# Ledger of designs, part 145: peptides against a protein of PDB entry 4N7V

Target 1, 222 residues: chain A of PDB entry 4N7V
Amino acid sequence: TLRSITSPLVAHRLKPIRQKTKKAVVSILDSEEVCVELVKEYASQEYVKEVLQISSDGNTITIYYPNGGRGFPLADRPPSPTDNISRYSFDNLPEKYWRKYQYASRFVQLVRSKSPKITYFTRYAKCILMENSPGADFEVWFYDGVKIHKTEDFIQVIEKTGKSYTLKSESEVNSLKEEIKMYMDHANEGHRICLALESIISEEERKTRSAPFFPIIIGRKP

## One batch from the design tools (peptide; made by RFdiffusion4, then SolubleMPNN)

Design b2_p23_8_s4 (from b2_p23_8 with E8K E10K L11E E13K E21F)
Fold by OpenDDE base, seed 5:
Structure b2_p23_8_s4 (fold): chain B 222 residues (1-222), chain A 23 residues (1-23)
Amino acid sequence: as target 1 above (222 residues)
Amino acid sequence: EEEEEEEKEKEEKEEEEEEEFLE
């Protein structure tokens, strides 16, 4: 099943973006829907031959073939659906569309990993918790030039000298020089605080059932 | 028959070309 390979994409709170490649255009719309436009070139003109429009929660996929499959000239936005629209749930998506859905999902996940959910200014750093999940990316930009980037898979450290290295295990983290450990300790504290705030704010958001509270900015750069 | 095979080979090549993009 598609669900055994990927979860439904989540495009909530993402800003509109359009990324063109040679063979496709992927977009996050103002509606937070995700569109994959499959592009073919004919006579030096690009045409959209197929569109996958995915709901912001990833659960509904609308597929259409612009201009009766003849294609529609590539524009600054997806062509409007006309006739011959197919609508699927995530669990009923035909296998022939799974790769296209996975592409959309990977794109959305990448955008989420670069989309601030919480920005927290400490005395020493700008901390940013990103929108991706599970294991949201966490960046710490120290005002003195040190950077720490935490992902689910690794921790990247950039020292003041520009020396960079990646840590993939707790043992490697524990082997850090004492000076770098101080930065890591501060990063971990900032991360804990951001996760705690995310939980509290998300619960209040759920209770209020209002407009999204995220993204938020806490504090100011000193 | 030959036109249907050429359309299938085009569809398979178009699917392969779509696959190469999604990688």
Scores: peptide ipSAE 0.025, ipTM 0.535, DockQ to the pose 0.360
Fold by OpenDDE base, seed 2:
Structure b2_p23_8_s4 (fold): chain B 222 residues (1-222), chain A 23 residues (1-23)
Amino acid sequence: as target 1 above (222 residues)
Amino acid sequence: EEEEEEEKEKEEKEEEEEEEFLE
């Protein structure tokens, strides 16, 4: 099943973006819908032959073929749906479209990993919790030039000297120099605080049923 | 500069993902 390969994409709170490659264009729209445009070149002109439009919650996929499958010239936005529109749920998406859905999902996940959900200014650093899930990316930009980037899989450290390295285990973290451990301790504290705030804010969002509270900025640069 | 590097890193990862998509 598609669900065994990927979860429904989640494009909520993402800013509009349009990324062109050689054979496709992927877009997040102002509506938070995701569009994959399949591109073919003919006589030095690019044409959109197929479009997948995916809902912001990833559960509905609308597929159409511009100009009756002849294609529509590539433009600054997806071509509007016309005739011969197919609509599928995530669980009923034909297998021939699964790779295209996976492409959209990976793109959205990448955008989420670079989209601030919580920005927290400490005395020593700018901390950023990102929108991706599970295991949201967490960045710490120390005002003295040290950077720590935490993902689900690793921790990247950039020292003041520009020396960069990646840590993949707790043993490697424990083997750090004492000076670097101080930065790591501060990063971990900032991370804990951001996760606690995320939980509290999300619970208040649920109670109020208001507009999204995220993204949020806490504190200010000293 | 930092925004341009973040955009380039998006472009490079998207090019890699499209090569995998169309093979």
Scores: peptide ipSAE 0.027, ipTM 0.540, DockQ to the pose 0.026; fails the geometry check
Fold by OpenDDE base, seed 3:
Structure b2_p23_8_s4 (fold): chain B 222 residues (1-222), chain A 23 residues (1-23)
Amino acid sequence: as target 1 above (222 residues)
Amino acid sequence: EEEEEEEKEKEEKEEEEEEEFLE
């Protein structure tokens, strides 16, 4: 099943963006919908042959073939849906569209990993919890030039000298120099606070049914 | 046999496109 390979994409709170590759263009729209345009070159002109329009919650997929399958010239935005559209739920999406959905999902996940959900200014650093899930990316920008980037899979450290390295195990973290451990301890505390704030804010958002509270900024640069 | 080779070439090209997208 598609669900055994990927979960429904989540494009809520993401800013509009458009990225072109050789064979596709992926877009997040102002509506927070995600569009995959399949591109074919013919006579040195690019044409959109197929469009997948995915809802912001990833659960509804609308598929259409521009200009009765002849295609439309590639433009700065997806072509408008035609009268001959197919609409699917995530669980009823035909297998022939799964790779295209996965492509959209990976793109959205990448955008989410670069989209601030919580920005927290400490005395020493700007901490940022990102929108991706599970295991949201966490960045710490120390005001003295040290950077720590935590993902689910690794921790990247950039020292004041510009020296960069990646840590993939707790043993490697424990082997760090004492000076770097101080930065890591501060990063871990900032991360704990951001996760606690995310939980509290998300619960209040659920109770109030208001407009989204995220993204949020806590404190200011000293 | 020819249909299986065309499917493999499509899979290899789709894998190459996935690698180009992650860069």
Scores: peptide ipSAE 0.026, ipTM 0.538, DockQ to the pose 0.124
Fold by OpenDDE base, seed 4:
Structure b2_p23_8_s4 (fold): chain B 222 residues (1-222), chain A 23 residues (1-23)
Amino acid sequence: as target 1 above (222 residues)
Amino acid sequence: EEEEEEEKEKEEKEEEEEEEFLE
């Protein structure tokens, strides 16, 4: 099933973006919908042959073939759905579209990993919890030039000297120099606070059923 | 039978063109 390969993408709160590759253009729209435009070249002109338009919650996929499948010239935005429109739920998406959906999902997940959900200013750093899930990325930008980037899979450290390295195990984290451990401790505390705030804010958001509270900024740069 | 095999070969060729698409 598609669900065994990927979860429904979640594009809520993401800013509009358009990314062109050789064969595709992926967009997040102002509506928070995600469009994958399949691009073919003909006579030195790029044409959109197929479009997957995915709802912001990833559960509805609208597939259409611009200009009756002849293609529409590639533009600054997806072509409007006019011809040969099919609508699928996530669980009823034909297998032939699964790779395209997975591409959209990976793109959205990447954008989410770079999209601030919580920005928290400490005395020493700007901390940012990102929108991706599970295991949201967490960045700490120390005002003295140290950077720590935590993901589900690794921790990247950039020292004041510009020396960069990646930690993939607790053993490697434990082997850090004491000077770097101080930054890591601060990063971990900032991360804990951001996760706690996320939980509290999300619960209040659920209760109020109002406009989204995220993204949020806590504190001020000193 | 022959029409179903030609549709499968078209789907396989479209899938091969799609694999080059996602890299």
Scores: peptide ipSAE 0.024, ipTM 0.543, DockQ to the pose 0.645

## One batch from the design tools (peptide; made by RFdiffusion4, then SolubleMPNN)

Design b2_p24_2_s1 (from b2_p24_2, 8 letters changed)
Fold by OpenDDE base, seed 1:
Order: C-alpha cells, then structure tokens, then sequence
Structure b2_p24_2_s1 (fold): chain B 222 residues (1-222), chain A 24 residues (1-24)
C-alpha cells in the first residue's frame, strides 16, 4: 500500500513556493495545496501534461490532464483543472502515481524542515525550531557567526572560521572543544525552551480552535 | 548573510535533486 511507503503529506502553515525542474514543477499554493506538474517540452516550449493536486492534509489527490491531455503551456502557476479530472483518497491512489506522491511528500517534508515554526531570540543567538516532524530541525545562529544545526540524525557545527563538521553520536559531542561546548549548551537550552513553548502553544491552539498561532517569534534581536 | 545565502542555494539544489530523481 501507499501507506506502507509514506504517510500523507502535511502542508499546513507552509508558505507558497514553486520549484521547477526539467521534468516537473512542484508548488505549494496559497491554499496550502501541493501541486505536482509533469512538464514536457515540445518545439522549445514547456507544457504541463499532468497535474497532481494534493490537499493540504495529503488525503485527497486530484489528477487531471490539462487541455484534454494535449498539455497546457507552463506558466507561473498550475493550470486550472478543466477536463478528465480524477479524484482519489490517499488509500485509493493508483499505484502508478505513488512515486510522484512520495516525492511530493518528501518535498513537503524538506520544505517543512526549512520552515520556521518558532523563532526565539536569545542574548547570543537566533534559534529556530522548524515545522518538520517528528524530531523537528533546530537551528541556532549565533550573532558572532557560529551556527549549530540539529536534526534527528545529526548535529552540524559551523565555526566562526567557516569550518564545518557533523556530530552523529553523543561521544562526538562530548569530545568537542570547551569553547564549542559552550555554544552547544546554549543551543540545547534554546532547543529545550522552543520544544516546551511548542507544546504549550499547541495545547492552547487546540483549546481555542482559532487561527494558527504558529509561526511565532519570541524576543527580538538585541 | 553569506552563510544564509549558501544555505538557500543548497536547499534549492536539494529540491532540484529530489525532483529530478522523482521524475526520471
């Protein structure tokens, strides 16, 4: 099943983006829907031959072939559905579309990993908790030029000199120079605070059932 | 910030690579 290889994508709170490649364009729309446009070139003109429009919660996939399958000239947005529209639920999506959905999902997950959910300014750094889950990315931009990027899989450190290295184990973290440990300690504290705030704010958001509270900015750059 | 610009460029490249793989 599709569910065995991916979960429904989640595009909520993501800003619109349009990414073009040679063969496709992937977009997150203002509606938070995700569109995959299959692009073909004919006579030096690019045409959209197929569109997968995925709902913001990933559960509904609308597939259409612009201009009766003849294709529609590539534009700055997906072509409107006109003819031969098919609508599928996630669990009923034909297997031939699974790969496209999977990559749309991965694209959205990547965008989420770069989308601020909580921005927290400390005395020493700009901390950012991202939208991806589980294990949201966490970035710390120290005002002196040090950067720490935490993911579920690793911690990347960029020193003032621009020297970059990746830590994949606790032992490697423990082997850090004392100076870097200070940055790491601050990053970890910022991370803890962001996670705590995320939990509290999410609970309040759930209770109020209002417009999304995220993204939020806490503090200000000194 | 030059570092931010490089990160944006790397992100863009990652998106392109991902999409290219998806549609081969």
Amino acid sequence: as target 1 above (222 residues)
Amino acid sequence: DEVEKKEEEEEEKEFEELLEEAFE
Scores: peptide ipSAE 0.040, ipTM 0.584, DockQ to the pose 0.395
Fold by OpenDDE base, seed 4:
Structure b2_p24_2_s1 (fold): chain B 222 residues (1-222), chain A 24 residues (1-24)
Amino acid sequence: as target 1 above (222 residues)
Amino acid sequence: DEVEKKEEEEEEKEFEELLEEAFE
């Protein structure tokens, strides 16, 4: 099943973006829907031959073939649906479209990993908790030039000198220079605070059922 | 600003690479 490969993508709160490659264009729309446009070239002109439009919650996939399958010239936005539109639920998506859905999902997940959910300014750094899940990325930009990027899989450190390295285990973290450990400690504290705030804010969102509270900025740069 | 621009450029490259791999 598709579900065994990926979960429904979630594009809520993501800003519009359009990324073109040679073969496709992936977009997040103002509506927070995700579009995958299959691009073909004919006579030095690019045409959109197929579009997958995925709902913001990833559960509905609308597939259409622009201009009756003849293709529509590539533009700055996905072509509007025309005739011969197919609509599928996530669990009923034909297997032939699974790869494209996965691509959309990966794209959205990548965008989420770079989309601030909580920005927290400390005395020493700008901390950012991202939108991706599970295990949201967390970035710390120290005002002195040190950067720490935490993901579910690794911690990347960029020192003042520009030296960069990746830590993949607790053992490696424990082997850090003492001066770097101080930055790591601060980063970890900022991370803890952001996670706590996320929990509190999310609970309030649930209670109020109002407009999203995220993204949020806490504090100010000194 | 320069650091942010470089980060943005790196992000764009990552997107391109991801999409290239995905759509190959």
Scores: peptide ipSAE 0.040, ipTM 0.581, DockQ to the pose 0.290
Fold by OpenDDE base, seed 5:
Structure b2_p24_2_s1 (fold): chain B 222 residues (1-222), chain A 24 residues (1-24)
Amino acid sequence: as target 1 above (222 residues)
Amino acid sequence: DEVEKKEEEEEEKEFEELLEEAFE
């Protein structure tokens, strides 16, 4: 099943973006829907032959073939659905479309990993918790030039000198120089605070059912 | 910085390659 390969994509709170490749265009729209456009080139002109429009919660997929399958000239946005529209739920999506859905999902996950959910300014750094899940990316930009980037899989450190290295285990973290451990300790504290705030804010958001509370900024740069 | 830019460029390249493979 598609569900055994990927979960429904989540595009809520993401800003509009459009990324073109040779064979496809992936977009997040103002509506927070995700579009995958299949692109073909004929006589030095690019045409959209197929569109997958995925709802912001990933559960509904609308598929259409522009201009009766003849294609529509590639533009700055997906062509509007007109004729021969098919609508599927995530669990009923035909297997021939699974690959396209997976890459839409990967694109959304990448965008989420670069989209601030919580920005927290400390005395020493700008901390950012991203939108991706599980294990949201967490970045710490120290005002003196040190950067720490935490993901579910690794921790990247960029020192003042520009020296960069990646830590993939707890043993490597424990082997850090004492001066770097101070930055790591601060980063970890900022991370704990952001996770705590995320939990509290999400609960209040659920109770009020109003406009999204995220993204949020806590504090100000000194 | 230059390191961050290179990492972003590499991620973008990987994504482009993945998308190209998906639509072949």
Scores: peptide ipSAE 0.041, ipTM 0.592, DockQ to the pose 0.744
Fold by OpenDDE base, seed 2:
Structure b2_p24_2_s1 (fold): chain B 222 residues (1-222), chain A 24 residues (1-24)
Amino acid sequence: as target 1 above (222 residues)
Amino acid sequence: DEVEKKEEEEEEKEFEELLEEAFE
């Protein structure tokens, strides 16, 4: 099943974006829907031959072939659906479309990893918790020039000198110089606080059922 | 900053290459 190889994509709170490749265009719309456009070139003009439009929660996929499959000229936005539209649920999506859905999901996950959910200003740094899940990316930009980027898989450190390195184990973290450990300790504290606030704010958001509380900014740069 | 922008551009380029392969 499709569910065994990927989860439904989640495009909530993402800003509109359009990414063009040679053979496809992936977009997040103002509606937070995700569109995959299949592109073909004829006589030095690009045409959209197929469109997958995926709902913001990833559960509904609408597929259509612009201009009766003849294609529609590539523009700054996906062509509007006309006739001969197919609509599928995530669990009923034909296998021939699974690869395209997977890449839409990966695109959304990438955008989420670059989308601030919580921005927290400390005395020493700007901390940012991103939208991706599980294991959201966490960035710390110290005002003195040190940078720390935490992902589920690694920790990247950029020192004041511009020296950059990646840590992939606890042993490597424990082997850091004492001065770098101080930055790491501060980053970890900021991370803990952001995760705690995310939990509290998400719970309040659920209770109120109002407009999204995120993204949120806490504090200000000194 | 410039470092962040460069890293983002490199990641986007890698993803574009993956998308091109997927949609052949």
Scores: peptide ipSAE 0.040, ipTM 0.586, DockQ to the pose 0.579

Design b2_p24_2_s2 (from b2_p24_2, 10 letters changed)
Fold by OpenDDE base, seed 5:
Structure b2_p24_2_s2 (fold): chain B 222 residues (1-222), chain A 24 residues (1-24)
Amino acid sequence: as target 1 above (222 residues)
Amino acid sequence: MEYEKKKEEKEEEEMEKLLDEAFE
C-alpha cells in the first residue's frame, strides 16, 4: 500500500513555493495544496502533460491531464483542472501515481525541515524548531558563530573556526571536548523549551480552533 | 536501482540548495 511507504503529506502553514526541475514543477499554493506538474518539452516549448493536486492534509489527490492530454504551456502556476479529472483518496491512489506522490511528499518534508515553527532567542543563540515530523529539525545559531543543527538522524556542529563535523551516535556526542559540550548543553536546553512550548501551544490551538498560532517568535536577539 | 537512488539524491540535494536560497 501507499501508506506502507509514506504517510500523507502535511503542507499546513507552509509558504507558497514553486520549484522547477527538468521533468517536473512542484508547488505549494496559497491554498496550501501541493501540485506536481509533469513537464514535457516539444519544439522548444515546455508543456504540462499531467498534474497531481494534493490537498494540504495529503488525503485527497486530484489528477488531471490538461488540454485533453495534449498538454498546456508551462506557466507561472499550474493549469486549471478543466477536463479529464480524477479524484482519489490517499488509500485509493492507483499505484502508477505513487512515485509522484512520494516526490511531492519528499518535497513537502524538505520544505517543512526549512520552515520555522518556533523561533526562540536566548541570551547566547537563536534557536529554531522546524515544521517537519517526526523529530523536527532544530537549529541553534550562537551569536559567536557556533552552529548546531539537530535532525532525527544526526547532529551537525560548526565551530567558530569553521570546522564542521557530524555526530551520529550518543557516544560521539559524549566524546566532544568540554567547550563544545557547553554549546550542546545550551542547544539541548533550547530544544527542550521549544518542544515544551510546541506542546502547550498546540493544545491551546486545538481548544480554540482559531487561526494557526504558529509560526511564533519568542524573545528577541540581544 | 542504484542509479535511480543516486539520481534521486542529486535531485534532493539540488532541491535543498534551491530551498535554502528561497528561505533566506
Scores: peptide ipSAE 0.032, ipTM 0.580, DockQ to the pose 0.063
Fold by OpenDDE base, seed 4:
Structure b2_p24_2_s2 (fold): chain B 222 residues (1-222), chain A 24 residues (1-24)
Amino acid sequence: as target 1 above (222 residues)
Amino acid sequence: MEYEKKKEEKEEEEMEKLLDEAFE
């Protein structure tokens, strides 16, 4: 099943973006829908041959073939749907489209990993908890130039000198220089606070059932 | 399958680079 290889993508709260690759253009629309445009080149002109439009919650996929499959010239936005439109639920999506959906999902996940959910200014750093899940990315930009980027899989450190390295285990974290440990401690504390705030804010959001509270900015740069 | 995976990885790398530029 499609569910065995990916979960429904979630594009809520993401800003519009359009990114072109060699074979596709992927977009997040103002509506927070996600569009994958499959691009083919004919006579040095790029054409959109197929479009997957995915709902913001990932559960509905609309597929259409511009100009009856002849293609539509690539533009600055997805072409409008034609009369030949197919609509599928996530669980009923034909297997031939699974890779394309997975592509969209990965793109959305990447965007989410770079989209601030909580920005928290401390005395020493700008901390950012991102939108991706599970295990949201967490970035700490220290005002002195040190940067720490935490993901579910690794921690990347960029020192004042520009030296960068990646930590993939607790043993490597424990082997850090004492000076770097201080930054890591601060980063971890900021991370804890952001996670706590996320929980509290999400609960209040659930209770109010109003407009989204995120993204949120807490504190000010000193 | 391997060719498709490598292709997807390259596309992901390209997307990641583009996204890095877009969010800076």
Scores: peptide ipSAE 0.035, ipTM 0.578, DockQ to the pose 0.059
Fold by OpenDDE base, seed 1:
Structure b2_p24_2_s2 (fold): chain B 222 residues (1-222), chain A 24 residues (1-24)
Amino acid sequence: as target 1 above (222 residues)
Amino acid sequence: MEYEKKKEEKEEEEMEKLLDEAFE
């Protein structure tokens, strides 16, 4: 099943983006829908032959073939749906489209890992909790130049000198120099606070059913 | 900075690979 290889993508709160490759263009629209355009080149002109338009919650996939499958010239936005539109749910998506959906999903997840959900300014650093899940990326930009990037899988440290290394276990974290441990302690504290705030804010958002509270900025750079 | 560049390059390569697999 498609679900065995990917979950429905979640594009909520993501800013519009359009990324072109040789074979495809993937876009997050103002509507937070995701579009994958299949691109073919004929006579030095690029044409969109197929479009997958995925809802912001990933559950609905609309597929259409511009200009009756003849293609529509590539533009700065996906071509509008016209004829021969097919609509599928996530679980009913034909297998032939699974790889394309998977690509869209991974792209969205990548964008989410780079999209601030909570920005928290401390005395020493700019902390950013990202939108990806589970285990959102957490970045700490210390004002003195040190950077710590936490993911679900590893912790990356970039020292003032530009020296970079990756920590994949608690043992490696414990082997850090004392000076780096101080940065790590601060990063961990900032992370804890951001996670706590995320929980509280999300709960209030749910209760009030208001406009999205995220992204949010807490504090300001000194 | 160099690490970020390498990360971006790796991510781009991964996306390209996925695209190639998806659109063959």
Scores: peptide ipSAE 0.037, ipTM 0.665, DockQ to the pose 0.884; fails the geometry check
Fold by OpenDDE base, seed 3:
Structure b2_p24_2_s2 (fold): chain B 222 residues (1-222), chain A 24 residues (1-24)
Amino acid sequence: as target 1 above (222 residues)
Amino acid sequence: MEYEKKKEEKEEEEMEKLLDEAFE
C-alpha cells in the first residue's frame, strides 16, 4: 500500500515555494496545496504533461493532463486544472502515481525540516524547533558562533573555528570534550523546553479551533 | 524480484540526490 511507504504529506503553515528539477517541478502554493508538474522536453521547449495537485493535508490528490495530454508550456506556476480531472483519496491513489506522491512528500518533509515552528531565545543561543515530524529537527545557534543541529538520525556540531563534525551514537556524544558538552547540555535543555511548549500550545490550539498559533517566537535576543 | 527491487532502490537514491541538490 501507499501508506506502507509514506504517510500523507502535511503542508500546513508552509510558505509558497517552487523548485524545478530536470523531470519535475514541485510547488507549495499560497493555498498550501502541493503541485507536482511532470516535465518533458520537446524541440528545446519544456512542457508540463501531467499535474498532481495534493491538498494541504495530503489526503486528496487531483490529477489532470494539460491540453488533453499534449502538454502546456512550462511557466512560473502550474497550469490551471481542466474540466477533465481525476480525484483520488490517499488510500485510493493508483499505484502508477505513488512515486510522484512520494516525491512530493519528501520535498514537503524537507521544507518542513527547514521551517521554524518554535523559536526560543535563551541567554546564550537562538533555539529553533522545525515543522518536520516525527522527530523534528532542532537547531541551536549560539551567539558566540557555535551551532548544533539535531535530527532524528544525527547531531551536527559546528565549532567557533568552523570545524564541523557529525555524531551518530550516544558513545560519540559521550566522548565529546568538556567544553563542547556544555553547549550540548544547553542545546538539550532548549530542546526539552521547545518540545514542552509545542505540546502545551498544540493542546490550546486544539481547544480553541482558531487560527494557527504556530510559528511562535518565545523571548528575545539579549 | 531482486532486479525490480534494485531498480526501485536506484530510483529512490536518484530522487534523494535530486532533492539534496535542490536545497544546497
Scores: peptide ipSAE 0.030, ipTM 0.590, DockQ to the pose 0.084

